# Peptides against a protein of PDB entry 6D0Y: the designs that were tried, part 54

Target 1, 225 residues: chain A of PDB entry 6D0Y
Amino acid sequence: ETEDHLESLICKVGEKSACSLESNLEGLAGVLEADLPNYKSKILRLLCTVARLLPEKLTIYTTLVGLLNARNYNFGGEFVEAMIRQLKESLKANNYNEAVYLVRFLSDLVNCHVIAAPSMVAMFENFVSVTQEEDVPQVRRDWYVYAFLSSLPWVGKELYEKKDAEMDRIFANTESYLKRRQKTHVPMLQVWTADKPHPQEEYLDCLWAQIQKLKKDRWQERHIL

## One batch from the design tools (peptide; aimed at target 1 K12 A18)

Design b2_p26_7_s2 (made by RFdiffusion4, then SolubleMPNN; from b2_p26_7, 10 letters changed)
Fold by OpenDDE base, seed 4:
Structure b2_p26_7_s2 (fold): chain B 225 residues (1-225), chain A 26 residues (1-26)
Amino acid sequence: as target 1 above (225 residues)
Amino acid sequence: KEIEKKAEEIFKEKGLVAMYEFLREA
């Protein structure tokens, strides 16, 4: 019964009330913290579920996790670990849409002080390093580059502020890969699916250009990518 | 349904924590 109530709260947060969103989030974080001793696993599962299934509330739930992490540092770590496991599972299942969203979610967790900037940089280094692996098909390499680039609107500013040299190296490697990869033109814009994980050449190049522009603009987002 | 309606009302009027308190006592 209490578990159901927690689920209701977690799902309800973000909706309009007399209280501000921030107030509701802080309140919810307090409620969840208080119930962690008895319902940690349930709360963890619930948060992972909403984080995964409610992309429209990405910033709400990253903020919630951030607040909860501030209250219970260990729980934040456990949550990140769970999300990383989910990311790995999504990748294994070729669920590229879920996977890229999870990367974006993790990226925003850096802004919420749940994931350290160096850790996120390391993740992106790992992603881009896949482009150097000859045994990996280009579709996979392209996806990792896409996942990296498409996440930068959420975290690029923070990462460049703290790890500019490392980020420049990642960018250089990315640029190098984009120049040397096989060019494939697809006439129709296609949505990412498990069956079609390969980014269009034009899209990936366009995304790169957009990210370069964003970087040049000091990561001031002025338009939706 | 009645509890849900009341919970929604409390949420709108008093916020998430108040809603939780109501649900726990309902």
Scores: peptide ipSAE 0.426, ipTM 0.897, DockQ to the pose 0.894
OpenDDE base, seeds 1, 2, 3, 5: peptide ipSAE 0.423, 0.420, 0.424, 0.425; ipTM 0.895, 0.895, 0.896, 0.896

Design b2_p26_7_s3 (made by RFdiffusion4, then SolubleMPNN; from b2_p26_7, 11 letters changed)
Fold by OpenDDE base, seed 2:
Structure b2_p26_7_s3 (fold): chain B 225 residues (1-225), chain A 26 residues (1-26)
Amino acid sequence: as target 1 above (225 residues)
Amino acid sequence: DEVKKKAEEIFKEKGIVAMYEFLRKA
């Protein structure tokens, strides 16, 4: 059954092979494109599934989607729509962990030329605007800020290159919120590393500091590691 | 199974497209 084969291929593409990752991704994109007429829905579901469940392979699958989008624009659009629907569902279900991974995935899709920078900026504007709502629990406000900030390592450079003024506004609003929110101290939230010892701090403040440093360093992650 | 094992070997040696081609015939 071809559908079973597609699942196997999609799961396998990021594994080590005599061929380069890039070669395998290009090859898989070609295979999937050829099968879209018959298996579009299945391919969409599979890609959404791996995007949602395998955050450690984010860049592999965003690249794959980018390649597919370049081959078939309509499919790329349908994929993004499906991901947005899934994000909304995750948020409604208070599945914050899944939701943040989806936001990161969408963020990296900007780099893969699947999502336009202005669209991502608009999403982040919507996220940060939640901090201005008075009838919302702080935990929810905190999550939207976290989702925004924790996604910037993947897309901050691109967004500032394209929409610097809008991004500055979002940053200002974020900073304002962080100053006025009630703080709790937790282990530092690391975006790039997880093994470096650190003192106990408020996790959003820690993340904010990391992102500010990243921004200052022109979004070069090597300066954060 | 044998098909899965062989597919894995082909992937490792020849890449994703070769794996696909094998699976289509299996």
Scores: peptide ipSAE 0.514, ipTM 0.925, DockQ to the pose 0.894
OpenDDE base, seeds 1, 3, 4, 5: peptide ipSAE 0.321, 0.016, 0.014, 0.023; ipTM 0.849, 0.483, 0.385, 0.494

Design b2_p26_7_s4 (made by RFdiffusion4, then SolubleMPNN; from b2_p26_7, 11 letters changed)
Fold by OpenDDE base, seed 1:
Structure b2_p26_7_s4 (fold): chain B 225 residues (1-225), chain A 26 residues (1-26)
Amino acid sequence: as target 1 above (225 residues)
Amino acid sequence: DEVKKEAEKIFKEKGLVAMYEFLRKA
């Protein structure tokens, strides 16, 4: 019964009440912390689920995890590990939309002091390094670049503030890949799916241009990408 | 259904923690 209540709370957070969102998040973090000894696995699963399935509440749940991590560092680590496992599973299942949301979620966890900037840089280095593998289909290489670039609005500022040299290297490699990759004409309505795991080729180039502009503007976003 | 309605009321009036406390007692 308590498990059901926890699910209700986790799903409900973010809705309007007499209390502020921040107050509700702090309260929920306290509740979850207190129940971790008995319901750690359930709470972990619930948080992973909402992180994966409710992208509209991304910042709410990253903040919640940040608060919980501050209360219980070990659990925060376990959560990140679970999210990485979920990302791997999504990729294995060719669930590219889920995978990219997970990358964005992890990216925002850097801002919430759950994931260290160097760790995120390492992840992006690994993503972009796939572009150098000749035996990997271009559609997969394109996705890794897309996942990297599309996550930068959430974490680019933080990463360049702390790891500018490494980020510049990643950008250089990305640019090099984008220049040499094959361009295939596809409909504008194409989305990342198991059957069509790539956007329109022009979109990736367009995204690159947008990110370059964002970088030039010191990561101050004026328009939602 | 009644419990859910009351829980929603408590949430709106007193916040998430209060809702949880109510649910645990219900």
Scores: peptide ipSAE 0.409, ipTM 0.894, DockQ to the pose 0.908
OpenDDE base, seeds 2, 3, 4, 5: peptide ipSAE 0.406, 0.405, 0.408, 0.406; ipTM 0.893, 0.893, 0.894, 0.893

Design b2_p26_8 (made by RFdiffusion4)
Pose (drawn by RFdiffusion4):
Structure b2_p26_8 (pose): chain A 225 residues (1-225), chain P 26 residues (1-26)
Amino acid sequence: as target 1 above (225 residues)
Amino acid sequence: SEEEEEEFEENNELAEEVEERLEELE
C-alpha cells in the first residue's frame, strides 16, 4: 500500500506544482530516508526503473539519488551496483538505446558527487577503445563513441577540469576515428539531398561539432536543468 | 483544461502529504 505511495510519489516529482522543484526534491529525499529502513529493497528497484525508463527527467532523479547518497553511503553503493548490473543486462540483450540512458545517468551522477570522476573517465576511454577493435561493424564503434559524446553535455565540464590530460587522449582518439569513418550511405538517409537552407548531417558528425563548440565555450551550456 | 486543473490539484495534495510527514518526524 505504502509502496504504491512510494512509486507514484517518485514518478510525479518535478511535475507542475505550487512548491519549487528543489523544495520538492529535498522534501521527497527526506521521506525516502524515513521509509528506507523498511523499504530499502523496493525504493532501490523503483529508482532503477526511472533511471532506465524516464531519461527526459534524468537530472531530477540524479539529484534525488545524490541527496540519498550524501546521507546514506551504503544506499548509493547498492544503486550504482544495480546500474552497472543493468548496463550489462541491456548491452547483452542488444538494448543500446536503453543503455545510452544508463550511461547518461551514471555520468550525471558525477555532478551529484555519487561517482568519482576518475572512475567515469576510465569507463569512457574503454568506450572509445572500441574504435580500436578489429573485425567489428562500424555501427558498434559508432554507438560506443555516441554513448561517450552524448553524455558530455551533462558531465563534460566536470570530467575536463578534474582530468584533462586523459580526456584529451580520449578526444584525440575520438577525432581520429571520426575522420576515418565512411559516409557513403548518408544520401539514402537524408530527407533532403540539398545543402540549402539546412544540411542534413550525419548524426555523429553533428554531435561532434556540437561538443567541440561546447568545449570552446568553456563547457558552458544554458539549457540543461 | 479541467483535466489539467485536476492533475495540478492532485500533485499539490501529494506535496502537502510530504510536508505533513516531515512535520510528524520532527

Design b2_p26_8_s1 (made by RFdiffusion4, then SolubleMPNN; from b2_p26_8, 9 letters changed)
Fold by OpenDDE base, seed 5:
Structure b2_p26_8_s1 (fold): chain B 225 residues (1-225), chain A 26 residues (1-26)
Amino acid sequence: as target 1 above (225 residues)
Amino acid sequence: SSAEQEELEENNKLAKEVEEKLEKLK
């Protein structure tokens, strides 16, 4: 495949076709694997780009990366490194919208066997530890809690199954923080549909309640938006 | 600003720690 063709294939995956999405992803993974010797850098850059710019295709690209990682472990590793680097850059640039999405993307990579569960737990431990920082704006603390909680729909089940004790600790720390923080009225991004409407609450409290319900429901999601 | 610089440093620190942990536990 030509370099330009690879870009087209990667960008268009998941669009309507005569074949199933799974079949298309497997096919694309095969094509990309075959072209890695010649176009690894290009493919890596393309995947990082679409992962960042096409949030509606999150699960498509995480799955694709999972397939590629299974075929070429080194490439999977390089991709994760690139994404972590991008997360770092987003945080440095105070691009919190991109950063939170990247955290969600990385979270779903756990399900795709690209990132180990313990690594993701460690990431979330680091995030929640920000709540313990002194002399920093609450918005910073809130954001990292938000990043953690808003990612749990993608990875909470897996992490709780494998690292329940550690997750319980993170949850306890989160709950403690939420109880002591100053309340604000900020809209939140909802990634799933709740079964029942609930009263208007502060955005993090609302998210916390949703996550607690999700946890209670054994991480069974009805609708992901 | 000083506050922005401090935020940058803290974010960078966290990102590095996360990166290191991910590498170790990968």
Scores: peptide ipSAE 0.027, ipTM 0.535, DockQ to the pose 0.015
OpenDDE base, seeds 1, 2, 3, 4: peptide ipSAE 0.023, 0.023, 0.026, 0.025; ipTM 0.513, 0.515, 0.589, 0.539; seed 2 fails the geometry check

Design b2_p26_8_s2 (made by RFdiffusion4, then SolubleMPNN; from b2_p26_8, 13 letters changed)
Fold by OpenDDE base, seed 3:
Structure b2_p26_8_s2 (fold): chain B 225 residues (1-225), chain A 26 residues (1-26)
Amino acid sequence: as target 1 above (225 residues)
Amino acid sequence: SSSEKKRLEENNELNEDIKKKLEELS
């Protein structure tokens, strides 16, 4: 009933409307805030669900959470905690595709003023620190580096504006790891782009090169990863 | 104002909680 109505509103936000997206998001945030006293747990579950299952609406739902957080910081905190719990569960289950998406979602929450930049830096420091652990398989070490690097298109600019020295340290540690890790031999295929042809590299080396270029371009992305 | 102070405190608490949870990921 009312719960179904909330589900419909949350799922349909961002669809074509006579009103602007910004207006619709602000309106929905107001509706959700008003219903929190009666439907807090349901709203929390719904937001977590759509955040996980609708990657095409990532920026819509991060913005919605940002608006709601501005109205109710406690709820915003509970949402982030729920997402972090889900990330941990995904990692335990070796569901790396869901996990990396959740890291990207959390990264964009920094832009929406839900997660503080220092907190996100701390997460990435933790990720890169896994590369120094001896009892962890390389595939897992590689994934943490991948999760870090592949999230930078969403949050790299903000993190360097706020915590440039710390980010440089993380980059240095990442570079050091990439130089010493075992690389898989892959047949050389030419990857041709309109601007710069290059030989196909191992996926992490390739991603590293792309992120280095993005950083040099002051995080102005020309090609979406 | 008292309201602004309360919001700031709540935001600070949220940030600390988030930081703690993020540090426990690995």
Scores: peptide ipSAE 0.030, ipTM 0.512, DockQ to the pose 0.018
OpenDDE base, seeds 1, 2, 4, 5: peptide ipSAE 0.023, 0.018, 0.021, 0.025; ipTM 0.445, 0.403, 0.430, 0.442; seed 2 fails the geometry check

Design b2_p26_8_s3 (made by RFdiffusion4, then SolubleMPNN; from b2_p26_8, 12 letters changed)
Fold by OpenDDE base, seed 2:
Structure b2_p26_8_s3 (fold): chain B 225 residues (1-225), chain A 26 residues (1-26)
Amino acid sequence: as target 1 above (225 residues)
Amino acid sequence: SELEKKELEENNKLNEEIQEKLAKLA
């Protein structure tokens, strides 16, 4: 009964309420904290699941994890580890849509003080470093670039504030890759599928241009990318 | 690790349950 109750609370958070979202999240964090001694594993799994299945509530659940991490310093780390495992599994299964979302989720966890900025920079460095590997197909290299660029609206400001030099290096490497990569001439209107994780040629170039503009605007978004 | 594998399997099992519950709660 308690487990079912927790599931309901976790799933319903962010819905219409007489109380503010912040208040509800604080309350839920308190409830979950109290139950961690008995249901830690279950709570972790539930949060991982809803985080993956409810992308529209990304900021809600990153905030919740942030609150829990503030109460229990080990919780955030364990959650991140689980999410990283899921990211790896998604990549192995060629579920690139889920994978890129997970990267965005992790990116927002930086803003919630769950993941340190240097760690996220290191992840992006690893992503872009794949572009230098000759034994990796371009389709996968392109995806890593896409995953990196598409996550910057969530965390670019924080990363440049903390690690500007490293980020500039990543950008330089990214630009270099985009210039030297072979053009595929895939129309922008094609839907992304697991069988075709390759970003559309025009879209990737467009995304790069948009991110460059965002960077120039000091990461102040004026439109939805 | 075996523990990690088990956790992933358990989480995957929960996916369906969560979806079902979300549908009921919606």
Scores: peptide ipSAE 0.015, ipTM 0.433, DockQ to the pose 0.029
OpenDDE base, seeds 1, 3, 4, 5: peptide ipSAE 0.023, 0.011, 0.000, 0.017; ipTM 0.476, 0.360, 0.301, 0.455; seeds 1, 3, 5 fail the geometry check

Design b2_p26_8_s4 (made by RFdiffusion4, then SolubleMPNN; from b2_p26_8, 10 letters changed)
Fold by OpenDDE base, seed 4:
Structure b2_p26_8_s4 (fold): chain B 225 residues (1-225), chain A 26 residues (1-26)
Amino acid sequence: as target 1 above (225 residues)
Amino acid sequence: SEEEEKRLKEINELNKEIQERLEELK
């Protein structure tokens, strides 16, 4: 495979094909694995790029990475490291829209068996622990709760299967915070900006309710707004 | 495994970074 061809394959995966998506992903994973000896760095960069820039294909690329991770665990690790680095940079740059997306992406990587459940639990414990920091602006505390809750559709089932007690504790802390937090009224049709990660009060409450229902339904996902 | 530990280490480093960032917000 040529470098340019790899780029095309990676960017176009998941598009309409005569074959199933699963088959295409498996095939692509095989191709990429075979080319890692020669194009590892390029492939890594490409995957990181499309993972970040094509959010509509989140589950496609997490699945692809999952397949690659199964074939080459080291490469999977390098990818995770790269994505975590991006998350760090996003947080540092106050790019909370990118940050929350990256958290969701990492969450789905748990579902794809790239990141261990305990590691993600630790991350979420850290997120929710921010709610206990009263000297931190509520807008930031709210964001971490939002980042946690909004990621659960991708990872909640796996985490409760593996770490139910820990997750229950996180949920209890989250519920407690949501009851105690001050509600701020914001226009419903506002555009969220990177530097203003303030979810609407109703949205957080609604999200919580949706997640509670999802949990009650044993994480059998229907439609989450 | 060693690779699993590396990934966990990265998560821990992220957590540390988050805490440091939070301190800047206080």
Scores: peptide ipSAE 0.173, ipTM 0.786, DockQ to the pose 0.013
OpenDDE base, seeds 1, 2, 3, 5: peptide ipSAE 0.113, 0.054, 0.181, 0.159; ipTM 0.739, 0.681, 0.791, 0.780; seeds 3, 5 fail the geometry check

## One batch from the design tools (peptide; aimed at target 1 D4 V13 N24 L28)

Design b2_p27_1 (made by RFdiffusion4)
Pose (drawn by RFdiffusion4):
Structure b2_p27_1 (pose): chain A 225 residues (1-225), chain P 27 residues (1-27)
Amino acid sequence: as target 1 above (225 residues)
Amino acid sequence: EEEEEEELEEAQLERAEELAEEKEEEE
């Protein structure tokens, strides 16, 4: 019964309401503490559900997990382990679109001080390391590069300031791979073949240009809540 | 500060009750 009270309470946080978003998260994180001794097992899988199925509300739930971790270290560990467990499950089942949501989530948890930045940089340079794997499809290399680049809008500022020597090695490996990719197939996937008024760009070249501009902008982006 | 946190927790508990009443009405 109260479980249902916990589920609908987690899913609806951040919707339109009289209270501010921050006031709602601080209040919700408080009640999850009180119910945590009895319902630790249930609260855990519910947060795992939203991290997997609600990427649009990503930053809302990483802050919530961030608050519970600052107050309860063992819960933060159990959750991160569950995320690593699910990231493996998703990659094994060929659910890559679902996996990028989990990688984005783990990444943004660095901003919430749940995950140390060095651990995240180590995982990313293993992602880009897939560009060196031989006898594998380009789409495989593309996805692991995509998972890295698409997470940087959230975690980009933090990972660079803390560790820029290893991040530049990653960017160098990434730029080297992007230049040697074959783009012969792009015309079959363009809605318009014309370059005017708007070019239809290959998705990785587009994301690369976007990340490099953000880098020149000192990693300041003005949209992400 | 503690009183403000308690008020926020009470507001969340009231919201949870309202969401439970709405669900019973739909059933």

Design b2_p27_1_s1 (made by RFdiffusion4, then SolubleMPNN; from b2_p27_1, 18 letters changed)
Fold by OpenDDE base, seed 3:
Structure b2_p27_1_s1 (fold): chain B 225 residues (1-225), chain A 27 residues (1-27)
Amino acid sequence: as target 1 above (225 residues)
Amino acid sequence: SSARAEALRQKIREEGEKLAEEKKKKL
């Protein structure tokens, strides 16, 4: 495959096709694997790009990476490293919208057997630990809590199945922070949406309530009319 | 679709397990 063709294949995966999405992803993973000897760097860059720029295809690309990782573990590792670097850069640049999406993407990679559950738990522990730092503005502390909570719809089930005790500790620390932080009370009737860039004071409390409900429901989503 | 995503994740797991078994056979 030519570089241009690879780009087209990667960008168009998940679009309407005569074949199933599963078949298309498996096929694409095979093509990419075969082309790694010649186009490793290009493929890595393309996957990082679409992972960042096409949030509507999050689960498609995490699945693709999962399939590719199963075939080539080293490449999967390099991809994760690249995404972690991008997350750090986004945080350093105060690009919180990109950063939170990257956290969600990494979270779903746990479901795709690319990232180990303990590693994701450790990341979330680090996020929530920021709430204990005195010299950090509340807006930044709130964001780390938001990044954690807003990622749980993607990975909460898996993390509790494997690391329930650690997750409970993170939840306890989160709850403690939410109780002591400065906040404005507003009715919690807002539906959780992933497209909100920054948590408002009222939104974070609402999100917490929704996540608590999701946890209580054993991470089973309810139908919303 | 969450259901579709879950089906895909299941497929990944099945493929991963298959590959793992193949590796064991070669060792």
Scores: peptide ipSAE 0.024, ipTM 0.533, DockQ to the pose 0.028
OpenDDE base, seeds 1, 2, 4, 5: peptide ipSAE 0.023, 0.023, 0.023, 0.022; ipTM 0.531, 0.529, 0.534, 0.529; seed 2 fails the geometry check

Design b2_p27_1_s2 (made by RFdiffusion4, then SolubleMPNN; from b2_p27_1, 16 letters changed)
Fold by OpenDDE base, seed 1:
Structure b2_p27_1_s2 (fold): chain B 225 residues (1-225), chain A 27 residues (1-27)
Amino acid sequence: as target 1 above (225 residues)
Amino acid sequence: AEAERRALQQRMREEGEKLAEEKKLKE
């Protein structure tokens, strides 16, 4: 197969087909595995690109990577490493929107057995630990908390099932930070619908309330706006 | 949408595990 053909296959996966999505993903994983000896670098770059640029296909590509990881564990590791590098680059460039999306993507990779739950917990511990650093601006501390909280809809269930004690510690630290941080007036950020409307709050406090509710609901999302 | 996502992930986990096991048996 040509490099162009691989690009087409990767970009078009999940689109309308006569076959099931599962079948298409399995088939593509097989094709990619077979072509790794010849096109590993290209395939790696393509997967990283679509993972970053096609948020509407997040679950498709995390699933694909999951299947590929099962076939070729080493490549799966290389992919994760590449994504972590991208995350670091985004953070260095102050591209917080891309960075938070990458964290969400990585979070969903836990669900696909590409990243171990303990590893993700460690990442979130590192994020929340930034709140304890005095030399870090609050805006950056807030972002790490935001990145953590906003990723929990994707991985909170899995992490609490496997690392509940550690997650509770992270939550406690987060709550402590939210209580002591300086509040700002920003539009309310509400992603989930609730039976009881949330009051007008600072965006991070609002998100915290939403996540607390989600946790109470055993990480089951009922309504998405 | 979330239910569909979870269902897909569950299926893919099962398929991935199956494929991994098959590969291990062939090696």
Scores: peptide ipSAE 0.299, ipTM 0.784, DockQ to the pose 0.031
OpenDDE base, seeds 2, 3, 4, 5: peptide ipSAE 0.297, 0.297, 0.298, 0.296; ipTM 0.776, 0.797, 0.791, 0.786; seeds 3, 4, 5 fail the geometry check

Design b2_p27_1_s3 (made by RFdiffusion4, then SolubleMPNN; from b2_p27_1, 16 letters changed)
Fold by OpenDDE base, seed 1:
Structure b2_p27_1_s3 (fold): chain B 225 residues (1-225), chain A 27 residues (1-27)
Amino acid sequence: as target 1 above (225 residues)
Amino acid sequence: SAARQEELMRKIREEGEKLAEEKKKLE
């Protein structure tokens, strides 16, 4: 295998094929595992790149990483570490759009058993804890709440199944913050098409209401692809 | 797409359940 060939395989996975997506992903995971001794750094970089730049293939690449992690646990760990570093860099650079997507990607990795549920809970606890910091502007505090809430469609079910008490605590803290924060009417990125945002409702309040409904519906979202 | 995703998740769970708890906390 050549480096260019690996790039092609990784970038094109999930596209039209005579084989099932499952078969292609398992096959690719096998190929990547076999080539790790020669191209570990390249493969790591490629996976991180597509994870960041191809949001339309989020579930494809989280699944791929999940399969690869099952084959090579150490590499899975290195991938997560690389993604966490990227998240930190995005936050430091105030690239909040990339950062929130990375949080969602990491969230879905919990479903793929690449990241343990307690680890993700801890991350969200850290996010919501920012709301208690007085030296942080509200816009930044709001972002962390947004990042938390907007990631729950991908991981809320798993986290509540394994860490319901901790999640309830996070929800209580979030609710408390939302009640006391200054409200502004900023447009919300609508993930759900079934419910239209209330025109007079603040975007975080709207998102909170949607997440509460999702929780009530046992975390089943029909619009998540 | 949803059906395929569920099948993939099932397979991954069978292979990676033991590995999931070995991951360190993310901070």
Scores: peptide ipSAE 0.025, ipTM 0.526, DockQ to the pose 0.027
OpenDDE base, seeds 2, 3, 4, 5: peptide ipSAE 0.024, 0.024, 0.010, 0.022; ipTM 0.516, 0.550, 0.375, 0.478; seeds 2, 3 fail the geometry check

Design b2_p27_1_s4 (made by RFdiffusion4, then SolubleMPNN; from b2_p27_1, 15 letters changed)
Fold by OpenDDE base, seed 5:
Structure b2_p27_1_s4 (fold): chain B 225 residues (1-225), chain A 27 residues (1-27)
Amino acid sequence: as target 1 above (225 residues)
Amino acid sequence: SAARQKELEEKVREEGEKLAEEKKKKE
C-alpha cells in the first residue's frame, strides 16, 4: 500500500460496504499493521487527525485503534501519547469543544483495551480536582466537570466495575461542587407545558441527573435522548 | 487562572505518560 492509499483507507472506514464493519476494521488493522514498519509516523498522524476531525466516527476509530493496539502494543501507546498531547494543545488554545471530544475519545479507548481503567480514573480525578481550585474561573471548573460527566456514557460502566470506590469519591466531589457552584440559566433547557411549566434547569444539573439515572440503570442506556 | 490551567494540562500529560510507561512494561 502506498502512503496516499493509507489515507483513503483510514478516512473511509465505516462507510457503506458489502462487508460488516467489524470485518472492515479487522482488515484495515491488518493493512496498517503491515505498513507500520514503513509508514508508522504517517499512520499515526492520520489516525490522530481522523480521531479529532471525525467525531461521528468515534467508536469506529477507537475500535480501530484497539485492534491496532492488540497487534502492535507500542503503536497504541504512541497513539495515546499523541492524543494526550493534542488534548493539552486544545486546552491551551481554549478549544474546549475539541478538548471534551478528545476526553470522550480517550474514554472509549478504555473499552477498547487501549487505556487502562485506573489511568482514566486518575485523569477524571484530576479533572474534578480543579473544582477545588478557587483561583480558577467557574466556567473552567464547570468545563472539567462537564468533560468528566459527559464522558461517562462511554466509560462509566468499565470504571465502576474496576474502580468503584475511586469513582464514588469522584462522584461525591462532583455532587458537592454542583451544590455549591453558581447556577446559570440556559434557555434551551426551559421546558414549557400547557398545564404545568417546568422550571429551567441548569445544564450541569441536568447532565448530573442524567448520569445519576444512567448509573442507577447500571450504565445501560435504555433510550436515546 | 492561566497558571492553574497550565498545571492541569501538565497533569493530563503526566497521566498520558504514565499510561505509555505502563504499556511499555506490559510489552
Scores: peptide ipSAE 0.031, ipTM 0.597, DockQ to the pose 0.015
OpenDDE base, seeds 1, 2, 3, 4: peptide ipSAE 0.029, 0.025, 0.016, 0.021; ipTM 0.454, 0.512, 0.392, 0.520; seeds 2, 4 fail the geometry check

